# Ledger of designs, part 34: peptides against a protein of PDB entry 2L5G

Target 1, 41 residues: chain A of PDB entry 2L5G
Amino acid sequence: LSKEELIQNMDRVDREITMVEQQISKLKKKQQQLEEEAAKP

## One batch from the design tools (peptide; made by RFdiffusion4, then SolubleMPNN)

Design b2_p19_2_s3 (from b2_p19_2, 11 letters changed)
Fold by OpenDDE base, seed 2:
Order: C-alpha cells, then structure tokens, then sequence
Structure b2_p19_2_s3 (fold): chain B 41 residues (1-41), chain A 19 residues (1-19)
C-alpha cells in the first residue's frame, strides 16, 4: 500500500465509523421509545 | 461489535502510516 492508499483507507474507515455511530444513535432512540411505550399502562 | 472492529482497523492503518 502506498502512503496515499493508506490515507484513503483511513478516510474510508472514518466515514464507516461515523455511519455506525449514527446507526447506534438511531437504534438507541428506537430502544428508548419501545421501553417508554412498554412502561405505559 | 462493528464499531470496535472499525476503531481497531483505523488504529492499524495509523500505525502503518507512522512506520
């Protein structure tokens, strides 16, 4: 791998991390909504 | 976990760039 290919791979992984973090945030919000709905009588 | 795997991949790439 060239230095340029390593930088491009780092940028790709950084974008993938951001996407996974956004997915985790959305799933946590959905989990909280389901827990709040299940706690209602 | 997928996030932990991606963090490890990033750290390995950073180490290769510094070598």
Amino acid sequence: as target 1 above (41 residues)
Amino acid sequence: EELDRKIRELNQLKQKLAA
Scores: peptide ipSAE 0.081, ipTM 0.655, DockQ to the pose 0.104
Fold by OpenDDE base, seed 3:
Structure b2_p19_2_s3 (fold): chain B 41 residues (1-41), chain A 19 residues (1-19)
Amino acid sequence: as target 1 above (41 residues)
Amino acid sequence: EELDRKIRELNQLKQKLAA
């Protein structure tokens, strides 16, 4: 792998991490919404 | 976990770039 290919692979992995973090954030928000709805009388 | 695997992959790529 060239230096340029390694940088491109790092950028790919960084994007994939960001996508997983966004999915985790969405799931946490959904969990919070369900907990708030279940706490309403 | 998927996240932990990707963090390990990123760290391995950073190590190869620094070598």
Scores: peptide ipSAE 0.082, ipTM 0.659, DockQ to the pose 0.106
Fold by OpenDDE base, seed 1:
Structure b2_p19_2_s3 (fold): chain B 41 residues (1-41), chain A 19 residues (1-19)
Amino acid sequence: as target 1 above (41 residues)
Amino acid sequence: EELDRKIRELNQLKQKLAA
């Protein structure tokens, strides 16, 4: 792998990390919403 | 687990770039 190919792969992985972190945040918010809805009479 | 895998992949790429 060239230096340029390694940098491109790092940038791809950094974007994928950001997407996964956003998915985790959305899932945590959905979990909280479901817990709050289940606690309503 | 997916996040941890991606962090490990990134660290391996950083090591290859620094070598």
Scores: peptide ipSAE 0.081, ipTM 0.656, DockQ to the pose 0.104
Fold by OpenDDE base, seed 4:
Structure b2_p19_2_s3 (fold): chain B 41 residues (1-41), chain A 19 residues (1-19)
Amino acid sequence: as target 1 above (41 residues)
Amino acid sequence: EELDRKIRELNQLKQKLAA
C-alpha cells in the first residue's frame, strides 16, 4: 500500500467510526425511551 | 463490537503509516 492508499483507508475507517458512534447514540436513545415507557404504570 | 473492531483497524493503519 502506498502512503496515499493508507491515508485514504484511514479516512474511510474514521468515517465508519463516526457512523457507528451515531448508531450507538440512536440505540442508547431508543433504549432510554423503552426503559421510560416500561417504568410507566 | 463493531466500534472496537474499527478502532483496532485504524490503529493498525496508523502503525503502518509510521513505519
Scores: peptide ipSAE 0.082, ipTM 0.659, DockQ to the pose 0.105

Design b2_p19_2_s4 (from b2_p19_2, 9 letters changed)
Fold by OpenDDE base, seed 4:
Structure b2_p19_2_s4 (fold): chain B 41 residues (1-41), chain A 19 residues (1-19)
Amino acid sequence: as target 1 above (41 residues)
Amino acid sequence: EELKRKEEELEKLKKELEA
């Protein structure tokens, strides 16, 4: 791979990390909501 | 609450059994 191809792959991986982190945050919020609902009588 | 929902469900089932 050229230096330019390596930079492009790094930029791709950085975007993929950001997308996964956003998904994890959304799932954690949903988990908390379900736990709060399950704790209600 | 879940208890109230179950009480309402039980009341409906009782009315259906009496019909």
Scores: peptide ipSAE 0.021, ipTM 0.241, DockQ to the pose 0.011
Fold by OpenDDE base, seed 3:
Structure b2_p19_2_s4 (fold): chain B 41 residues (1-41), chain A 19 residues (1-19)
Amino acid sequence: as target 1 above (41 residues)
Amino acid sequence: EELKRKEEELEKLKKELEA
């Protein structure tokens, strides 16, 4: 692989990490909402 | 997990760029 191809692969993986982190954040917020709803009398 | 696998892939690509 050229240095340019390696940089492009790094940029792709960085975007994929960001997408997974956003999904984790969304799931944590949904979990918290469900816990708050279950705690209501 | 998927996150850990991507972090490990990124670390490998960084090492290959430094070589």
Scores: peptide ipSAE 0.079, ipTM 0.655, DockQ to the pose 0.106
Fold by OpenDDE base, seed 2:
Structure b2_p19_2_s4 (fold): chain B 41 residues (1-41), chain A 19 residues (1-19)
Amino acid sequence: as target 1 above (41 residues)
Amino acid sequence: EELKRKEEELEKLKKELEA
């Protein structure tokens, strides 16, 4: 790979990491809401 | 885990850029 192709691949992976982290955050918030609801008498 | 796989991919690309 050229230096430019490596940088483009790094930028792609960084964007993909950000998208996965956002999905994990949404799922963790949903999990917490379900746990808080299940803990209510 | 998908995040861990992408972090490992990013680490490989960084090492290739430094070589």
Scores: peptide ipSAE 0.080, ipTM 0.657, DockQ to the pose 0.106
Fold by OpenDDE base, seed 1:
Structure b2_p19_2_s4 (fold): chain B 41 residues (1-41), chain A 19 residues (1-19)
Amino acid sequence: as target 1 above (41 residues)
Amino acid sequence: EELKRKEEELEKLKKELEA
């Protein structure tokens, strides 16, 4: 791979990391909401 | 974990760029 192709792959993976982190944050918030709702009488 | 796999892929690409 050229240096340019490696940089393009790094940029792709960085975007994929950001998307996964956003999904994890959303799922953690949903989990917390469900736990808080389940703890309510 | 998907995040961990992507972090490992990114670390590999960084090492290949420094070589």
Scores: peptide ipSAE 0.083, ipTM 0.662, DockQ to the pose 0.105

Design b2_p19_3_s1 (from b2_p19_3, 12 letters changed)
Fold by OpenDDE base, seed 1:
Structure b2_p19_3_s1 (fold): chain B 41 residues (1-41), chain A 19 residues (1-19)
Amino acid sequence: as target 1 above (41 residues)
Amino acid sequence: SELERLKREIEELKKKKEE
């Protein structure tokens, strides 16, 4: 792999990490909402 | 349950982030 290909692969991985982190955050928020609704009498 | 499904999906996404 050239230096340019390594940088392009890094930029791809950084975007993928950001997308996965946003998905985790969204799912954790949904989990919290379900736990809060289940705790209401 | 939906809660258990969300827990599994969160753990799968965490595993994918550590690979």
Scores: peptide ipSAE 0.057, ipTM 0.626, DockQ to the pose 0.175
Fold by OpenDDE base, seed 2:
Structure b2_p19_3_s1 (fold): chain B 41 residues (1-41), chain A 19 residues (1-19)
Amino acid sequence: as target 1 above (41 residues)
Amino acid sequence: SELERLKREIEELKKKKEE
């Protein structure tokens, strides 16, 4: 791998991590909403 | 349940982040 290919691969991984973190955050918020709804009498 | 599905999807996404 060239230095340029290594940097491009790092930038791709950083974007993929950000997307996965956003998905986790969205799913955790949905989980919390369902737990709060299930806790209502 | 939907809650159990979301829990599984969160754990799969966490695993993918550590790869």
Scores: peptide ipSAE 0.062, ipTM 0.630, DockQ to the pose 0.173
Fold by OpenDDE base, seed 3:
Structure b2_p19_3_s1 (fold): chain B 41 residues (1-41), chain A 19 residues (1-19)
Amino acid sequence: as target 1 above (41 residues)
Amino acid sequence: SELERLKREIEELKKKKEE
């Protein structure tokens, strides 16, 4: 791999990490909402 | 439960992030 191909692969991985982190954040927010709804009398 | 499903999906996504 050239230096340019390594940078392009890094930028791809960084985008994939960002998408996974956004999915984790969305699922954690849904989990918190269900826990808050279950805690309401 | 939906809560248990969300917990599994979060742990799968965390594993994918560490790969």
Scores: peptide ipSAE 0.058, ipTM 0.627, DockQ to the pose 0.172
Fold by OpenDDE base, seed 4:
Structure b2_p19_3_s1 (fold): chain B 41 residues (1-41), chain A 19 residues (1-19)
Amino acid sequence: as target 1 above (41 residues)
Amino acid sequence: SELERLKREIEELKKKKEE
């Protein structure tokens, strides 16, 4: 792999990590909302 | 339940982040 290909692969992985983290955050917020609704008397 | 489905999806995405 050239230096440019390595940088492009790193930038791709960083974008994929960011997308997965945003998905986890969104799902955790939905989970919390469902747990809060289930905890209402 | 919807809660169990969301828990599963969160664990699948965490596993994918560790790969």
Scores: peptide ipSAE 0.058, ipTM 0.630, DockQ to the pose 0.164

Design b2_p19_3_s2 (from b2_p19_3, 12 letters changed)
Fold by OpenDDE base, seed 5:
Structure b2_p19_3_s2 (fold): chain B 41 residues (1-41), chain A 19 residues (1-19)
Amino acid sequence: as target 1 above (41 residues)
Amino acid sequence: DELERLKRQIEELREKKKK
């Protein structure tokens, strides 16, 4: 792998991490919404 | 659990970035 291919692979992994972190954030927000809805009478 | 799966996926991606 060239230095350029290694950088491209790192940039890809960083994008994949960001996408997964966004999915985690969405799930945590959905969980919080369900907990807040379940706490309403 | 989907949240646990996604947390594990982040750990795998972070370990991939360190190699």
Scores: peptide ipSAE 0.116, ipTM 0.708, DockQ to the pose 0.882
Fold by OpenDDE base, seed 1:
Structure b2_p19_3_s2 (fold): chain B 41 residues (1-41), chain A 19 residues (1-19)
Amino acid sequence: as target 1 above (41 residues)
Amino acid sequence: DELERLKRQIEELREKKKK
C-alpha cells in the first residue's frame, strides 16, 4: 500500500466508526425511551 | 444484542486503525 492508500483506508475506517457510533447513539436513545415508557404507570 | 454487535464493530475498526 502506498502512503496515499493507507491514508484513504484510515479515512474509510474513520467514516465507518462515525456511522457505527451514530447507530449506537440512536439505539441508546431508543433504549432510554423504552425504559422511560416502561417506568410510566 | 444489536448494541453489543455495534460495540464489537467499533473495537474491530479501532484495532484496524492502530495497525
Scores: peptide ipSAE 0.114, ipTM 0.706, DockQ to the pose 0.868
Fold by OpenDDE base, seed 4:
Structure b2_p19_3_s2 (fold): chain B 41 residues (1-41), chain A 19 residues (1-19)
Amino acid sequence: as target 1 above (41 residues)
Amino acid sequence: DELERLKRQIEELREKKKK
């Protein structure tokens, strides 16, 4: 792998991490909404 | 669990970044 291919692979992994972290944040927000709805009478 | 699956995917991606 050239230095450029290594940088491109790192940039791809960083984008994939960001996308998965955004999905986790959305799921945590949905979980919190369900917990808040379950806590309402 | 979808959340557990996504956490595992982050761990795998972080291990790829360390190599």
Scores: peptide ipSAE 0.115, ipTM 0.706, DockQ to the pose 0.886
Fold by OpenDDE base, seed 3:
Structure b2_p19_3_s2 (fold): chain B 41 residues (1-41), chain A 19 residues (1-19)
Amino acid sequence: as target 1 above (41 residues)
Amino acid sequence: DELERLKRQIEELREKKKK
């Protein structure tokens, strides 16, 4: 692998991480919303 | 389940970035 191929592979992995972290954030926000709605009388 | 799967996927991707 050239230095350029290694950088391209790293950038791909960073994009995949960002997408999964966004999904985790959405699930955590949904969980918090459900907990807040369940706590309302 | 889904949240734990996504957390594991993050760990696997971070390990792949370190190699």
Scores: peptide ipSAE 0.112, ipTM 0.704, DockQ to the pose 0.920

Design b2_p19_3_s3 (from b2_p19_3, 12 letters changed)
Fold by OpenDDE base, seed 4:
Structure b2_p19_3_s3 (fold): chain B 41 residues (1-41), chain A 19 residues (1-19)
Amino acid sequence: as target 1 above (41 residues)
Amino acid sequence: SELERLKREIEELRKKKEE
């Protein structure tokens, strides 16, 4: 792998991590909403 | 439950992040 290919692979992984983190954040927010609704008497 | 489904999906995404 050239230095350029390594940088391109790093940038790809960083984008994939960001997308996964956004999905986790969205799902955690939905989880919290369901937990708050279930905690209402 | 929907809550258990979301917990599984979060765990799968965390595993994928650590691969």
Scores: peptide ipSAE 0.080, ipTM 0.637, DockQ to the pose 0.172
Fold by OpenDDE base, seed 3:
Order: C-alpha cells, then structure tokens, then sequence
Structure b2_p19_3_s3 (fold): chain B 41 residues (1-41), chain A 19 residues (1-19)
C-alpha cells in the first residue's frame, strides 16, 4: 500500500466513524425523549 | 420495548466503531 492509499483508507474510516457517531447521537436523543415522556406524571 | 431496541442499536453501533 502506498502512502496515498493509506491516507485514502484513513479518510474513509474517519467518514464511517463520523456517520456511526451521528447515528449514535440520534438514537441517544430518541432514548432521552422516551425517558422524559415516561417520566411525565 | 422501543427503549430496549434503541439501547441494543446504540451498543451495536459502539462495537462497530471500535472494530
């Protein structure tokens, strides 16, 4: 693997991590909303 | 429950991030 191929693979992994983190954030917000709704009297 | 489904999905996404 060239240095360029290693950088391209790193950039791909960084994009995939960012997408997974955004999905986790959206699911955590939905979880919090359901917990807040369940805590209402 | 939907809450348990979301907890499982968050856990699977965390595992995928550490791979």
Amino acid sequence: as target 1 above (41 residues)
Amino acid sequence: SELERLKREIEELRKKKEE
Scores: peptide ipSAE 0.077, ipTM 0.637, DockQ to the pose 0.171
Fold by OpenDDE base, seed 1:
Structure b2_p19_3_s3 (fold): chain B 41 residues (1-41), chain A 19 residues (1-19)
Amino acid sequence: as target 1 above (41 residues)
Amino acid sequence: SELERLKREIEELRKKKEE
């Protein structure tokens, strides 16, 4: 692996992490909404 | 339930992030 290939792989992984974190955040917000609606009388 | 599906999906995404 060249230094350039290592940087490109790091940038790919950082983007993948960001996408996964955004998905987790979206799913947690949906979970919270369902829990809030279930807590209403 | 939908809530249980979301909990499982969050756990799978966390597992994928730690790989």
Scores: peptide ipSAE 0.081, ipTM 0.639, DockQ to the pose 0.174
Fold by OpenDDE base, seed 2:
Structure b2_p19_3_s3 (fold): chain B 41 residues (1-41), chain A 19 residues (1-19)
Amino acid sequence: as target 1 above (41 residues)
Amino acid sequence: SELERLKREIEELRKKKEE
């Protein structure tokens, strides 16, 4: 792999990490809403 | 439950981030 191919692979992985983190955040917010609704008397 | 499904999905996404 050239230096340019290594940088392109790093940029791809960083985008994939960001997308996964956004998905985790969205699912965690939905989980919290369901837990708050289940905790209402 | 939907809550258990969301917990599993969060766990699989965390594993994928560690790879």
Scores: peptide ipSAE 0.080, ipTM 0.636, DockQ to the pose 0.173

Design b2_p19_3_s4 (from b2_p19_3, 11 letters changed)
Fold by OpenDDE base, seed 4:
Structure b2_p19_3_s4 (fold): chain B 41 residues (1-41), chain A 19 residues (1-19)
Amino acid sequence: as target 1 above (41 residues)
Amino acid sequence: DELERLKEKIEELKKKKKS
């Protein structure tokens, strides 16, 4: 891999990380909502 | 955090590409 190909692969991984972090955040928010709903009498 | 370390390293290498 050239220096340029390495940086392009890193930019791809950075985007994939951001997408996964957004998915984790959405799942954590859904988990919190379900926990709050289950705690209601 | 390992993820934060990787992100920092990505930004460092992006800066070195522009120089």
Scores: peptide ipSAE 0.033, ipTM 0.542, DockQ to the pose 0.069
Fold by OpenDDE base, seed 2:
Structure b2_p19_3_s4 (fold): chain B 41 residues (1-41), chain A 19 residues (1-19)
Amino acid sequence: as target 1 above (41 residues)
Amino acid sequence: DELERLKEKIEELKKKKKS
């Protein structure tokens, strides 16, 4: 791998991490909403 | 159950983040 290919792979991984973190955040918020609704008397 | 499907998907995405 060239230096440029290593940088491109790092940038790809950083974008994928950001996308995965945003998906986890959205799913956790939906999970919390369902848990709060299920906890209502 | 939607809550269980969300838990499973969160654990899948956490495993992907650690790889």
Scores: peptide ipSAE 0.044, ipTM 0.595, DockQ to the pose 0.175
Fold by OpenDDE base, seed 5:
Structure b2_p19_3_s4 (fold): chain B 41 residues (1-41), chain A 19 residues (1-19)
Amino acid sequence: as target 1 above (41 residues)
Amino acid sequence: DELERLKEKIEELKKKKKS
């Protein structure tokens, strides 16, 4: 892999990490909402 | 259970982030 190919692969991985983090955040928010709803009498 | 499905998906995505 050239230095340029390594940089391009890093940029791709960084975008994929950001997408995964956004998915985790959305799912954690839904989890918290369901936990708060289940805690209501 | 939707909560369990969300937990499983969170752990799958965390595993993917660590690899």
Scores: peptide ipSAE 0.044, ipTM 0.592, DockQ to the pose 0.174
Fold by OpenDDE base, seed 1:
Structure b2_p19_3_s4 (fold): chain B 41 residues (1-41), chain A 19 residues (1-19)
Amino acid sequence: as target 1 above (41 residues)
Amino acid sequence: DELERLKEKIEELKKKKKS
């Protein structure tokens, strides 16, 4: 692998990490909302 | 059921982030 191919792979992984983190954040917020709703009498 | 599905998906995505 060239240095350029390694950089391109790193940039792809960084984008994938960002997308996964945004998905986790959104799902955790939904989880918290459902937990708060389930805790209400 | 929806809460459990969200937990499973969060753990799947955390596993993917650590890989």
Scores: peptide ipSAE 0.044, ipTM 0.592, DockQ to the pose 0.174

Design b2_p19_4_s1 (from b2_p19_4, 14 letters changed)
Fold by OpenDDE base, seed 3:
Structure b2_p19_4_s1 (fold): chain B 41 residues (1-41), chain A 19 residues (1-19)
Amino acid sequence: as target 1 above (41 residues)
Amino acid sequence: LQKKLEELQKKKEEIKKKL
């Protein structure tokens, strides 16, 4: 692999990391919303 | 998802070692 191909592979992995982190954040926010709704009188 | 994030981070570090 050239240096350019390695950089392109790294940029692809960074996009996949960002997508997984966003999915984790969305699930945590939904969990928090359900906990806050269940705590309302 | 956490395991998948860890796998992606390991792949990123393997690419960085080849640069």
Scores: peptide ipSAE 0.414, ipTM 0.853, DockQ to the pose 0.781
Fold by OpenDDE base, seed 4:
Structure b2_p19_4_s1 (fold): chain B 41 residues (1-41), chain A 19 residues (1-19)
Amino acid sequence: as target 1 above (41 residues)
Amino acid sequence: LQKKLEELQKKKEEIKKKL
């Protein structure tokens, strides 16, 4: 792999990381909302 | 998802060691 191919592979992995982190954040926010709704009378 | 994040971070570190 050239240095350019390694950088391109790193940029792809960084995009996949960002997508997974956003999914985790959305699920954590949804969990918190469900816990807050379940705590209301 | 956490395991997938750890796998991606490991892949990033493996690429970084080749640069």
Scores: peptide ipSAE 0.414, ipTM 0.853, DockQ to the pose 0.755
Fold by OpenDDE base, seed 5:
Structure b2_p19_4_s1 (fold): chain B 41 residues (1-41), chain A 19 residues (1-19)
Amino acid sequence: as target 1 above (41 residues)
Amino acid sequence: LQKKLEELQKKKEEIKKKL
């Protein structure tokens, strides 16, 4: 792999990381909302 | 999703070691 191919592979992995982190954040926020709604009398 | 994040982070570190 050239240095350029390694950088391109890293940029792809960084995009995939960002997408997974956003999905985790969205799920955690939804979970917290459901827990807060369930804790209301 | 957490396992997938850890796998991606490992791949990133493997790429960085080759640069």
Scores: peptide ipSAE 0.415, ipTM 0.853, DockQ to the pose 0.741
Fold by OpenDDE base, seed 2:
Structure b2_p19_4_s1 (fold): chain B 41 residues (1-41), chain A 19 residues (1-19)
Amino acid sequence: as target 1 above (41 residues)
Amino acid sequence: LQKKLEELQKKKEEIKKKL
């Protein structure tokens, strides 16, 4: 693999990381909302 | 999702070692 192909592969992995982190953040926020609603009498 | 994030981070570090 050329240096350019390695950089392109890294940029792809960085996009996939960002997508997974956004999904985790969205799920954590939804979980917190459900826990806060369940804690209300 | 957390396991997938860890796998992606490992792949990123493997690419960085080849640069």
Scores: peptide ipSAE 0.413, ipTM 0.853, DockQ to the pose 0.750

Design b2_p19_4_s2 (from b2_p19_4, 9 letters changed)
Fold by OpenDDE base, seed 4:
Structure b2_p19_4_s2 (fold): chain B 41 residues (1-41), chain A 19 residues (1-19)
Amino acid sequence: as target 1 above (41 residues)
Amino acid sequence: LEKKLQELREKKKELEKLL
């Protein structure tokens, strides 16, 4: 792997990390909303 | 998803060791 190919692979992994973190954040927020709605009378 | 995030972070550390 060239240095350029390594940097490109790191940039790809960083994009995939960001996408997964956003998905986890959305799911955690939706879980919290469902728990808050289930706790209301 | 948390496991997938961990796997991606470990892949990043492996790539950083090759630079």
Scores: peptide ipSAE 0.417, ipTM 0.839, DockQ to the pose 0.738
Fold by OpenDDE base, seed 5:
Structure b2_p19_4_s2 (fold): chain B 41 residues (1-41), chain A 19 residues (1-19)
Amino acid sequence: as target 1 above (41 residues)
Amino acid sequence: LEKKLQELREKKKELEKLL
């Protein structure tokens, strides 16, 4: 692997991290919304 | 997903050691 290929692989992993963090955040927000709706009388 | 995030962070750390 060249230095450029390593940097490109790091940039790819950083994009994948961001996508997974966004998915976790969306699921946590949806969970919170369901808990809040279930707590309404 | 949290396990996948951990795997990606470890993969990044492995790539950083190769630079």
Scores: peptide ipSAE 0.417, ipTM 0.839, DockQ to the pose 0.738
Fold by OpenDDE base, seed 2:
Structure b2_p19_4_s2 (fold): chain B 41 residues (1-41), chain A 19 residues (1-19)
Amino acid sequence: as target 1 above (41 residues)
Amino acid sequence: LEKKLQELREKKKELEKLL
C-alpha cells in the first residue's frame, strides 16, 4: 500500500465512522423521545 | 451498530500505525 492508498483508506473509514455515529445518534434520540412520550401522563 | 463502530475505530488505528 502506498502512503496515498493508506490515506484514502483512512478517509473511507472516517466516513463510515461518521455514518455509523449518526445512525446511533438518530436511534438514541428516537429511543429517548419514545421514553419521554411514554412517561407523560 | 456500536460493535461496528468499535471495529471501524480499531481498523483506523491499524491504518495509522502503517503511516
Scores: peptide ipSAE 0.417, ipTM 0.838, DockQ to the pose 0.747
Fold by OpenDDE base, seed 3:
Structure b2_p19_4_s2 (fold): chain B 41 residues (1-41), chain A 19 residues (1-19)
Amino acid sequence: as target 1 above (41 residues)
Amino acid sequence: LEKKLQELREKKKELEKLL
């Protein structure tokens, strides 16, 4: 692998990390909303 | 998802060692 191919592979992994972190954040926010809705009288 | 995030972070560290 060239240095350029390694950088391109790192940029791909960074995009995949960002997508997974956004999915985790959305699920945690939806869990919190359901807990707050269930706690309302 | 948390396990997949950990696997991606370790893969990034392996690529960084090759630069």
Scores: peptide ipSAE 0.415, ipTM 0.838, DockQ to the pose 0.765

Design b2_p19_4_s3 (from b2_p19_4, 14 letters changed)
Fold by OpenDDE base, seed 3:
Structure b2_p19_4_s3 (fold): chain B 41 residues (1-41), chain A 19 residues (1-19)
Amino acid sequence: as target 1 above (41 residues)
Amino acid sequence: LEEELERLRKEKEEIKKKL
């Protein structure tokens, strides 16, 4: 693999990491909203 | 999703060791 092919593979993995982190963040925010709604009298 | 994130972080670290 050239240095360019390694950078392109790293950029692909960085995009996939960002997508998974955004999905985890959305699920955690939705969990917190449901917990806050259930705690309201 | 957390296990997937850890797999992707390991793949990134392996690419970085080849640069």
Scores: peptide ipSAE 0.507, ipTM 0.870, DockQ to the pose 0.773
Fold by OpenDDE base, seed 2:
Structure b2_p19_4_s3 (fold): chain B 41 residues (1-41), chain A 19 residues (1-19)
Amino acid sequence: as target 1 above (41 residues)
Amino acid sequence: LEEELERLRKEKEEIKKKL
């Protein structure tokens, strides 16, 4: 692989990381909302 | 998703070792 192909692969992986982290953050926020709603009297 | 994130982080580190 050229240096340019390695950089392109790193940029792909960085986008995939960002997408997975956003999905995890969305799920954690939804979980927290459900826990806060379940804790209300 | 946490396991997928860890796989992607490892892939990134293997790319960095080749740069």
Scores: peptide ipSAE 0.508, ipTM 0.870, DockQ to the pose 0.760
Fold by OpenDDE base, seed 4:
Structure b2_p19_4_s3 (fold): chain B 41 residues (1-41), chain A 19 residues (1-19)
Amino acid sequence: as target 1 above (41 residues)
Amino acid sequence: LEEELERLRKEKEEIKKKL
């Protein structure tokens, strides 16, 4: 692989990491909202 | 998703070792 192909692969992986982290964050926020709603009388 | 994130982090580290 050329240095350019390695950088392009790094940029792809960095985008995928960002997408997965955003999905995890959305799920954690939704979980917290459900726990807060269940804790209300 | 956490296991997927860990796989992507490992892929990133293996790319860095080749640069």
Scores: peptide ipSAE 0.509, ipTM 0.870, DockQ to the pose 0.758
Fold by OpenDDE base, seed 1:
Structure b2_p19_4_s3 (fold): chain B 41 residues (1-41), chain A 19 residues (1-19)
Amino acid sequence: as target 1 above (41 residues)
Amino acid sequence: LEEELERLRKEKEEIKKKL
């Protein structure tokens, strides 16, 4: 692998990390909203 | 998703060791 190919692979992985973190954050926010709505009388 | 995130972090670390 050239240095350029390694950097391109790192940039791909960084995008995938960001997408997974956004999905986790969205699920956690949705869980919190459901818990808050269930706690309302 | 947390296990996938950990796999991606490990892949990134292995790429960094080759740079």
Scores: peptide ipSAE 0.509, ipTM 0.870, DockQ to the pose 0.762

